# Peptides against a protein of PDB entry 2AZE, part 96

Target 1, 148 residues: chain A of PDB entry 2AZE
Amino acid sequence: AQECQNLEVERQRRLERIKQKQSQLQELILQQIAFKNLVQRNRHAEQQASRPPPPNSVIHLPFIIVNTSKKTVIDCSISNDKFEYLFNFDNTFEIHDDIEVLKRMGMACGLESGSCSAEDLKMARSLVPKALEPYVTEMAQGTVGGVF
Target 2, 101 residues: chain B of PDB entry 2AZE
Amino acid sequence: GRLEGLTQDLRQLQESEQQLDHLMNICTTQLRLLSEDTDSQRLAYVTCQDLRSIADPAEQMVMVIKAPPETQLQAVDSSENFQISLKSKQGPIDVFLCPEE

## One batch from the design tools (peptide; made by RFdiffusion4, then SolubleMPNN)

Design b1_p17_2_s4 (from b1_p17_2, 10 letters changed)
Fold by OpenDDE base, seed 4:
Structure b1_p17_2_s4 (fold): chain B 148 residues (1-148), chain C 101 residues (1-101), chain A 17 residues (1-17)
Amino acid sequence: as target 1 above (148 residues)
Amino acid sequence: as target 2 above (101 residues)
Amino acid sequence: EKVKLYKIDEYGKLVPL
């Protein structure tokens, strides 16, 4: 039956779209957890120090970082209004957004890799609205791949 | 029959997608709230030490880019060409290096 | 040659274009 075949194709299309949205949702959850956890870390640190850090000693979000060998030669061209930059390197480089940095700092509680301890999971759950807690649990268990 | 079954499956998938959309809206709302909270934004920072911790501080230099939203970043990384191009539409770009440890 | 094009969103995330 051609009609059934058409519906099967549509079914696959929808499944693929759902998987894409699942990935997007997971990333949004990780962003939320990472941001809130970072804020909590810094709040606690400032309370312990009884002062904020010097203004020029910290980098506020958002940011991007580029890392390369210390031996890499970098040439930079900047427009007059600083709206345009051009960097030329003589060797390879890496680019990371702030979310990736926060993940590597552990701010996402290891949820990004499904490597959550009981305490990590507890922290992660505490940093999201109640409606998202079940999904966080599924992320930690690696069971979000299914359709709900 | 098969047709009815497939039709029902598609309806269920639609409902699942709507649930995902709802959860995503919750997340975006929370992120917006964080953006609007002055104290949260004040505390949303990392140190140069944090940045170096994700790389090899002995071998790597770390450059920080502060760019407005919607800034375009083009990266070319090959054996013949190593380049980063930044083009902002909403304001100036700031670039600086983390100090050596 | 590998060319990657992104935009930076309001949260500092690199979004592929």
Scores: peptide ipSAE 0.522, ipTM 0.912, DockQ to the pose 0.816
Fold by OpenDDE base, seed 5:
Structure b1_p17_2_s4 (fold): chain B 148 residues (1-148), chain C 101 residues (1-101), chain A 17 residues (1-17)
Amino acid sequence: as target 1 above (148 residues)
Amino acid sequence: as target 2 above (101 residues)
Amino acid sequence: EKVKLYKIDEYGKLVPL
């Protein structure tokens, strides 16, 4: 019947929205884990060194990085107020946000790629509120997408 | 019947979505708390060594962009054109290289 | 040619536009 068809359309709409929210939640969890893990790493490192690193040797979040060959020629134009930049390269480049950088550093404990060891999972769980631990476990198992 | 089944499915999906919303609120709260904690922000940094660890340390140039929120980034990467455009609405943009370079 | 548009959010994430 037409009513069943209408409900089926709504059902599909809700399923798609849930899928999107699952992806967003997973990313938020990874951000939280990565940030907290980074802070803990640096705290421990500074304690061992008995002093903070030189101020010009560190880059605070947030940031974006662009990497290219050292042989790449770059032309840059900057507005007077530094609100606008234009870079022209003669070769290819890569762009990474700080979250991706942290993931590649292992700060998300490999949870992002499903390569989470028992030790990694323990660390990941310790960096989130208790209410999020079951979802972290599901992420590690790769079963979040299979719930529905 | 089918109508009853669909109605029940929609109720279950509503509960699932509400749970997701709740968990997302918990996450955003945690991120906000981190941003408001002075000590955490002081320690929220990477080193040039960290950046080199994810790129070719000997052959790659690493440019760092510090831009305010809502800054627009346009990238063109093709066989003919290689370009990055930045446009900020909330303040100046800072671009620099790691000191180790 | 291939053009990609992003905005940078408060946590340094590139968000596609």
Scores: peptide ipSAE 0.518, ipTM 0.911, DockQ to the pose 0.826
Fold by OpenDDE base, seed 1:
Structure b1_p17_2_s4 (fold): chain B 148 residues (1-148), chain C 101 residues (1-101), chain A 17 residues (1-17)
Amino acid sequence: as target 1 above (148 residues)
Amino acid sequence: as target 2 above (101 residues)
Amino acid sequence: EKVKLYKIDEYGKLVPL
């Protein structure tokens, strides 16, 4: 019947939306873990050094990075108010947001790629609220995707 | 029947989505708390060494962009054009290079 | 030619437009 067909379409739409939200949740969890882990790392480092780093030696979040060959020629045009930038490169470049940087730094404990050791998983779990721990475990196992 | 089964499925999916929304709210709350915590924000930094550690060794030039939220970034990376355009509406953009170590 | 458009969110994430 047409009614059943309509409901099946709706079912599929909801399933797809849930899948998207699952992906978003995973990213949020990774972001949280990465941020907290970074803070812990730096806190420990500063305690060991007994001082904070020089102000101009660190880059605070948020940021974006662009990396390119040291041989790449970059031309930059900047508006007077610095609201607009135009960079022209003579070769390829890469752009990364800070979350990706943190992931590559290992701040997400390898959870993002299924490379989470027992110690990493323990750390990851410790950096999220209790309600999120089961999901972190599922992420580590690669078993996320089920419907509640 | 089929109709009743589908109706039940939709109700279950709604409940599942609500659970996901709840978990997402927990996450966003945690992130907001981090953003509101002065000490956390003070410690939320990376070094140029960190940045270089994750960059391609062949791509040693690392440029840092600090831009206000909602800044538009347009990237063109093709065989013919290599370009990045930044447009902010909320304030100035800061760009600097990580010094080579 | 491939053009990618993003916005930068409050957490420094590139969000596709």
Scores: peptide ipSAE 0.522, ipTM 0.912, DockQ to the pose 0.827
Fold by OpenDDE base, seed 3:
Structure b1_p17_2_s4 (fold): chain B 148 residues (1-148), chain C 101 residues (1-101), chain A 17 residues (1-17)
Amino acid sequence: as target 1 above (148 residues)
Amino acid sequence: as target 2 above (101 residues)
Amino acid sequence: EKVKLYKIDEYGKLVPL
């Protein structure tokens, strides 16, 4: 009886760990798709324009963005070596990492929200190694973790 | 019996976790390849139009932060305090507005 | 008062601390 109980505890621990890893894998897949899709978009655009965009017109990854109302007053204090920044706002703000930005741009093909068209899913699959394609399909169908 | 069933379940879960680990390794490898490819890094950019697409361009100001890895970001957002603190350990931080602003 | 603490990883992702 005690032996079975010990195994039940271990079973539950493994199930929870698997669930966490599934979440991590999904995020990694979305990150990969978003990055590759962004690169492809820009490559195609530059080929059509026959030149790269002006250097000061683009923002390279990685980055973080902060957005707030245009009416918000911002005070900024910077250390001499620029290692430390302090921003004080008089109103609320939002912070987004570049992955979130790419998702909102549609670079993850709507896979993050289950809003994949047939074309979106085709694109998503094309941007991952073959071994990951089944998982991408499961993500689009909302069937991830169904085996457990 | 119950013991045999649980033992089998644990073996199956172990196999499933190993499969997940394998897939994660494949994925992280792909990300590393992207970080090591100079052409990919050159093309890994967004435009100001892209950034405005995720916020109301008529009502929002967008600030861009480029910071080294492991930079600490502390955000306080309450009715009494609105603050962002950045602290880097590896190098200087660059903050700017989108050039079109 | 909400205080959120993050680190920025190598890919620019905010990771909660």
Scores: peptide ipSAE 0.521, ipTM 0.912, DockQ to the pose 0.827

Design b1_p17_3_s1 (from b1_p17_3, 5 letters changed)
Fold by OpenDDE base, seed 2:
Structure b1_p17_3_s1 (fold): chain B 148 residues (1-148), chain C 101 residues (1-101), chain A 17 residues (1-17)
Amino acid sequence: as target 1 above (148 residues)
Amino acid sequence: as target 2 above (101 residues)
Amino acid sequence: SSITTKVDEFKGKLVVS
């Protein structure tokens, strides 16, 4: 009886660990798709324009963004060496990492929300190794995370 | 019995975890390849137009932060004020707005 | 409330309000 109880505790521990790894894998897949899709988009755009964009018009990864209402008052303090910044906001603000930005741009093909069109899913599958395609399909269907 | 069932379940979970580890290794390898490809890194950028598409500059101010690795970011939500603190160890932090703002 | 992270480890969206 005690042995069974111990195994049940271990089972639950492993299930939680697997769930965490599933989440991590999904995020890694989304990153991969987003990055590759972004690179592909920009490569195509530069080819069509027959030139790269102006250097001051692009923001290379990595980056984060902060957005707030235009009416928000922001006070900023910067150290002399620019190693330290302090921003004070009088209203709500949001912080987004570059991956989240890419997701909102559609670079992850809507896979992050399981809202892929047939075309989006095709693109997503094309941007991952064959071994990951089944998982991408499951993500699109929202079936990942089931108990196995 | 119960013991045998649990033992079998644990074996199945172990196999599932091994499969996940394998897939994660594949994915990590792909990401590493991207990071090591100079052409990919050159093309890994967004534009201010992209940022406008996710945060309308007509209503929202968008601040871009490029910071060295290991830069500390602290966001404070208190009754006193809302605050962001950035502290880098490896170099200067670059903060800017899109020109259209 | 307060959250502390590293810029290169920050993931997703954070709303401070």
Scores: peptide ipSAE 0.449, ipTM 0.915, DockQ to the pose 0.936
Fold by OpenDDE base, seed 3:
Structure b1_p17_3_s1 (fold): chain B 148 residues (1-148), chain C 101 residues (1-101), chain A 17 residues (1-17)
Amino acid sequence: as target 1 above (148 residues)
Amino acid sequence: as target 2 above (101 residues)
Amino acid sequence: SSITTKVDEFKGKLVVS
């Protein structure tokens, strides 16, 4: 009886770990798709333009962004060596990493919300190794985790 | 019995986790390949137009932060103010707005 | 309340309000 109880505890531990890994895997897939899609887009754009964009017109990864209302008053304090920044806002603000930005740009093909069109799904599948395609399909259908 | 059933369940879960680990390894490998490819990294950028498309510049201000690895970020929402603190130990932090802003 | 992380480990979005 005690042994069974121990195994049940272990079972629950493993289930939770698997659940976490599923989430991590989904995020990794989205990152991969977003990055590759972004690179593909930019490569095509530069080929069409026959030149790279002006250096000051692009923001290379990695980065984060802070957005807030244009009416928000921001006080910024910067150390002399620019090693430290302190921003004070008088209103709500948001912080987004570059992956979040890419998702909102549609670089993850709507896979993050399961809102892929047929064409989006085709693109998403084309940007991952064959072994990951079934999982991409499950993500698009919202059926991830159904095996458990 | 119950013990046998649980043992079997654990074996199945182990197999499932191993499959997940395998898929994750594939993903991390692909991401590593991207990070190690100079051309891909050169093309890994967004434009100010991209940012404008996701954050209306008429209503929102977008500030870009580029910081060295391991830079500490602290966000605070106290009763008195909202705050972001950045502390780098590896180099200067760059904060800027898009030229159109 | 406060949250502390590393810039290169930050994931997703954070709304501070």
Scores: peptide ipSAE 0.448, ipTM 0.914, DockQ to the pose 0.933
Fold by OpenDDE base, seed 5:
Structure b1_p17_3_s1 (fold): chain B 148 residues (1-148), chain C 101 residues (1-101), chain A 17 residues (1-17)
Amino acid sequence: as target 1 above (148 residues)
Amino acid sequence: as target 2 above (101 residues)
Amino acid sequence: SSITTKVDEFKGKLVVS
């Protein structure tokens, strides 16, 4: 009886760990797709233009963005060596990391919300190694979560 | 019996986790390859137009922050104000607006 | 209230309001 109880506790522990890893894998896959899709888009765009964009017109990863109303009053204090910044806002603001930005740009093909079309899914599959394609399919169908 | 069933379940879960670990290794390898490829690094960028598509430029101000690894970010919501604090130990932090703004 | 993290570990969206 005690042996079974111990094993049941361990079973639950492993199930929770697997669930966490599944979430991590999904995020990694989305990052991979988003990055590769971004690079592909930019490569194509530069080829079509036969030139790279102006240096000051692009923001290289990694980055984060802060957005707020244009009416928001922002007070900024910067250390002399620019190692420290302090921003005070008189209204609400949002912070987004680069991955979130890429997702909103559609670079993850809508896979993050399971709202990808057949064409989006095809693109997503093409941007991952063969071994990850089944998992991408499961993500698109919303069937991830079971033990495989 | 019950013991045998639980034992078998644990073995199956172990195999499942190993498969999951394998997939994660494949994925992290791909990300590493991208980070090591100079051309990919050069092409890993967004434009100000991209950022404007995320936040309505007519109503929103967009600030870009490029900070060294391990930079501390603190966001504070108090009754008096809203605050962002950035503290870097590895180098200067770059904060800017899109030039088109 | 406050949230403290590292820039390179921050994921997703944070709304401060």
Scores: peptide ipSAE 0.445, ipTM 0.915, DockQ to the pose 0.955
Fold by OpenDDE base, seed 1:
Structure b1_p17_3_s1 (fold): chain B 148 residues (1-148), chain C 101 residues (1-101), chain A 17 residues (1-17)
Amino acid sequence: as target 1 above (148 residues)
Amino acid sequence: as target 2 above (101 residues)
Amino acid sequence: SSITTKVDEFKGKLVVS
């Protein structure tokens, strides 16, 4: 009886660990799709323009953004070597990492929110190795959560 | 029996986790390949137009921060003020605004 | 309150208000 109880505890522990890894895998898949889609978009755009964009007109990954109302007063203190920054805001602000930005740009094809059209899903599948395609399909359907 | 059933379940969960780990390894490998590909990294960028599409500078200011790896970021919300602190150990931090069209 | 992280480890969206 005690042995069974111990194994049941272990079973639950493993299930929780698997659930966490599933979440991590989903995020990794979204990152992969977003990055590859971004690169593909930009490659196509540069081909159409027959030149790369001016260096100072683009922001390369990685980055983060801070956004706030245009009315927000921001005080900034910068060290001489620019190793240290201190920003003071008089109102609410938001911070977004580059992945979140890419998602909002639609680079993850709406897979992150289950808003994939047939074309979006096709694109998403095309941007991952074959072994990951079934998982992408499950993500689009919202059926991820089971045990293999 | 119950013991045999639980033992069987644990073995199946182990197999499932191994499959999951395999898929994760595939993903991390793909991401690493992207990071190691010079052309891909050259094309891994967004434009100010992209940022305007998600946060209109007409209403919101958009500040871009490019910091070296391991840069510490601290965000504080106190009754007196809201602040962001950045501390780099590996080089200078670059901060700039995306202009409004 | 405060949150401390590393820039390259920051994930998602943070609203400070």
Scores: peptide ipSAE 0.437, ipTM 0.914, DockQ to the pose 0.948

Design b1_p17_3_s2 (from b1_p17_3, 7 letters changed)
Fold by OpenDDE base, seed 5:
Order: structure tokens, then C-alpha cells, then sequence
Structure b1_p17_3_s2 (fold): chain B 148 residues (1-148), chain C 101 residues (1-101), chain A 17 residues (1-17)
């Protein structure tokens, strides 16, 4: 019947929206864990050293990293106000945002790939509010994707 | 029947989405708290040592870009063209090279 | 292949040698 068909269309619409929100939530959780873990690491390091790092040795978030072979020739054009940059490379390059850098540093505890140890999972859970802990567990197990 | 089943499914999906929205609100709240905490922001940094773990400056040129929010970055990486374009509307962009150890 | 990114979220300061 037409009524059932309409409901099936709506069902599919909602399922797709839920899937998108699940992906967004997972990313938000990873960001939260990575940021909190980074702050915790640095706090501990500064306490152990009894001093902050040299000012010219740290890069505060946010940032983007671009890397390429040292043999790559780069031409750069910059506007007078520094609002616009244009880089031309003669070979391939890589771009990484700060979140990706943090993930590669292990700040997300391997949760992003579902390759976290028991200790990693414990750390991850400790860095989120209680309401998010079950979802962190599901992420670690790779069981996210079902509807609540 | 089929109609009743679909109706029930839609109600369950609505509840599931509401739960997701709630969890997302919790996450965004936590991130906001981090952004508003001066001490957290002071400690939200990586070191050159961290960057070396991602790309070795001995083999790779590592460039760091600091840009205002909503800055647009366009990258083209193909056999015919290798290009990065940055456009900011809120302020100047700073670009630095990661020093070697 | 083209990739477009936007910079947002946290604020910080970059200092390098």
C-alpha cells in the first residue's frame, strides 16, 4: 500500500541520518579523547620537568601539517596581508590536520582503528563522561553501527 | 501487520536518534569546556619531537600552518599538478618549518 | 584529485625556533 511505501521511505531516511550521526559522534569522541589525553600528557610532563617547555619548541592547536620529500621543489606565493598562500610542488605531498596528528601520536588510544589494548580502553573511558563510556566500548569492539 | 511494524520501527528509530543527539550534545559540551579553559588551551600543544614521529625532518620537509578559523585549504595532488591554496577571511596565515633536531 | 579542508575549533599560538 502507498501508506506502507511512504513509511518505508521515511524509515530509510531516518536510518541514513542515524548512520551519519553515528559517524559524527565517533569523531567527536575521538577528538575529545585525543585533546584531553594530550593535555594530560603535557601537564604530567611539565610537572616532571618542573618547568614548561621552551616557548619556541611547541605548537599549539589548531594547526595543519604539510610534508614532502626534502628533494621536492616548492614555489610559494603570498599576498601582502598574508591572507592568501599558494604553494606549487614538483612532486607529491601529504597533508595532516591536528586531529590526525594526534591520532598518529596515539592520543586517541588506538580507538580510531579498534586496535586498543585493555589499558588503552581504560584510558579512553576515563577521558569521557560516564554517559559516553558504553559507546567508547562499542567503538573498541567494532560493534558500532547498530540502531539503539 | 506490516503497517504496525513499520510504525513501531519509526518510533524506535526516533528514540535512537534522540539518544544520539543527547550523546552528541554531551560531546560538544565537553569540547566547549576544553576550549574555554585557559589551562587546557595552554597545554594543548605538540612538540617538534611529536612531529618527527609523524614525518622525519631528516627525510621530509615538514611545514606547519597556523590559520584563523574557517580558512579554506585546497589541495591538488595529481601527476599533472601538485598545489596547495590557502585563503583566510579572518586574519593572516602563519607558515613555519619544523627544525631538525 | 582535489581535497578541501577548513580550519576551525581550538585556538592556539605557534612558536618555532
Amino acid sequence: as target 1 above (148 residues)
Amino acid sequence: as target 2 above (101 residues)
Amino acid sequence: SSITLKVDKFKGKLVLS
Scores: peptide ipSAE 0.024, ipTM 0.870, DockQ to the pose 0.203
Fold by OpenDDE base, seed 4:
Structure b1_p17_3_s2 (fold): chain B 148 residues (1-148), chain C 101 residues (1-101), chain A 17 residues (1-17)
Amino acid sequence: as target 1 above (148 residues)
Amino acid sequence: as target 2 above (101 residues)
Amino acid sequence: SSITLKVDKFKGKLVLS
């Protein structure tokens, strides 16, 4: 009885760890797809334009985005060395990291929400190693985390 | 029996976890390759047009923050206080706005 | 430095300093 109880505790521990790793893997896959897709898009765009974009027209990763209503008043204090910033808003704001921006741009092919067309899924699969393709398929179908 | 069943379950879970670990290793390797490739990093950018697709400057102000690693970001968003504090210890922070179309 | 930001006060890309 005691032995069984110990094993049940261990079983639950492993199940939780697996669940956590699944979430981590999914996020890593999305990042990989988003990054590769972004690079591919930009490479193609530059080739078509026969030149890279002007340096001041692009934002390289990593970055953070802060957005708020254009009517929001923002007071900004900056240290002389630019090591410290303080922003005070008179209304609510949103903060987004670069990965979230890429997802919203569609760089993850809608895989993050399981909203993949056949073409989107094809693109997503093409941007990962073969070993990850089945998992990408499961993500698209929303079947990850089923019965182990 | 119950003991045998639990033992078998644990073995199966171990195998499943090993498979996940393997996939994660593959994935992290790919990400490292991207980070180490100079050309990929050069092409890892978004444009103001991209940002407008997320938050239209006609309605939303979009501010971009580029900061060195380990920069502290503190945000307060409540009815009483709306504030963002940034503190870097490895270099200057760059903040800029994307223009409207 | 200290500044007050308003979108309609600026044109083009603005780098804060």
Scores: peptide ipSAE 0.021, ipTM 0.875, DockQ to the pose 0.036
Fold by OpenDDE base, seed 2:
Structure b1_p17_3_s2 (fold): chain B 148 residues (1-148), chain C 101 residues (1-101), chain A 17 residues (1-17)
Amino acid sequence: as target 1 above (148 residues)
Amino acid sequence: as target 2 above (101 residues)
Amino acid sequence: SSITLKVDKFKGKLVLS
């Protein structure tokens, strides 16, 4: 019946929306874990050193990084007010946002790949509110995606 | 029947989405709290050592870009051209290099 | 301004201290 067809379309729409939200939630969780873990790491490090690092030796979030071969020639055009930059490379480059950097640093405890050690999973769980712990567990197991 | 089944599915999906929204609200709240915490923001940094762990400056040039919010970034990475364009609306963009160890 | 730089040239100007 037409009514059933309409409901099936709606069902599919809702499923896709939920799937998108699940992806968004996972990313938010990873960000939360990464940020908290970074802060915790740095706090501990500063306590051990009994002082903060030199101001010009650290980069506060947010940031992005660009990397390319040392052999790459870069032409850079900068506006007078430094509002605009144009970089021309003669070879390929990579761009990474700060979240990706944190992930590669292990700040997300490997949760981003769904492959966590027991220790990493424990850390990840400790960095989220209680209500999010089951979801973190599912992410670690690669079982996220089901309807809950 | 089919209609009843679909109706039930939609109801279940609604409940699932509500639960999902709740979790997202919790998560976004935590992120907001983190962003509003001065001490956390002070400690939210990486070092050159961290960057070296991502891309070794011995092999790669590592450039750090600090840009204000809403900065437009356009990148082209193709065989024909390799380009990055940055356009800020709120302030100057700062660029740094990660030195070799 | 327009600057053509190799990595070594960047080191002198944009390196974090």
Scores: peptide ipSAE 0.020, ipTM 0.875, DockQ to the pose 0.036
Fold by OpenDDE base, seed 1:
Structure b1_p17_3_s2 (fold): chain B 148 residues (1-148), chain C 101 residues (1-101), chain A 17 residues (1-17)
Amino acid sequence: as target 1 above (148 residues)
Amino acid sequence: as target 2 above (101 residues)
Amino acid sequence: SSITLKVDKFKGKLVLS
């Protein structure tokens, strides 16, 4: 029946929307874990050093990084007020946002790639509210995707 | 019948989505709390050593860009041109280089 | 450095310390 066909379309639409939200939730969880883990790491490090790092020795979030070969020639034009930058490279470059940097630093405990040891998983779980722990476990197992 | 089955499926999907939204709200709240906590923000930093673990300045030039919110970033990486354009509307953009250049 | 800066009011490179 036509009514059933319409509902089938709606069903598929909702399934797709849920899938998108699942991806968004996973990213949010990774961000939360990464941020909290970073803060925890730095707090511990500063306590051990008995002082904070020099102001100009650290980069606070948010930021992006651009890297390229040291052989790459970069022409940079900057407005006087520094509101506008133009970089011209003679070769390829890479751009990474701060979240990606944190992930590569291991701040997300390898959860993003399924490379999560038991200890990493324990850390990850400890950095989220209890309600999110089951989802973290599913992420570590690679079993996220079902409808609950 | 099929109609009843589909109707039930849609209700279940609605409940699932609501649960998902709830979890997302919890997560978003946690992130907001982090952003509002002065001490957390003070500690939300990376070092040059951290950046070296991603791209070694001995081999790669590493620039750090700090820009105000809503800054426009345009990047082109093709055989014809390699370009990054930044346009801020809320303040100056800062560019830093890692040591050992 | 491989960077060439063209700025009217150049304040130099900002290098992390």
Scores: peptide ipSAE 0.022, ipTM 0.875, DockQ to the pose 0.035

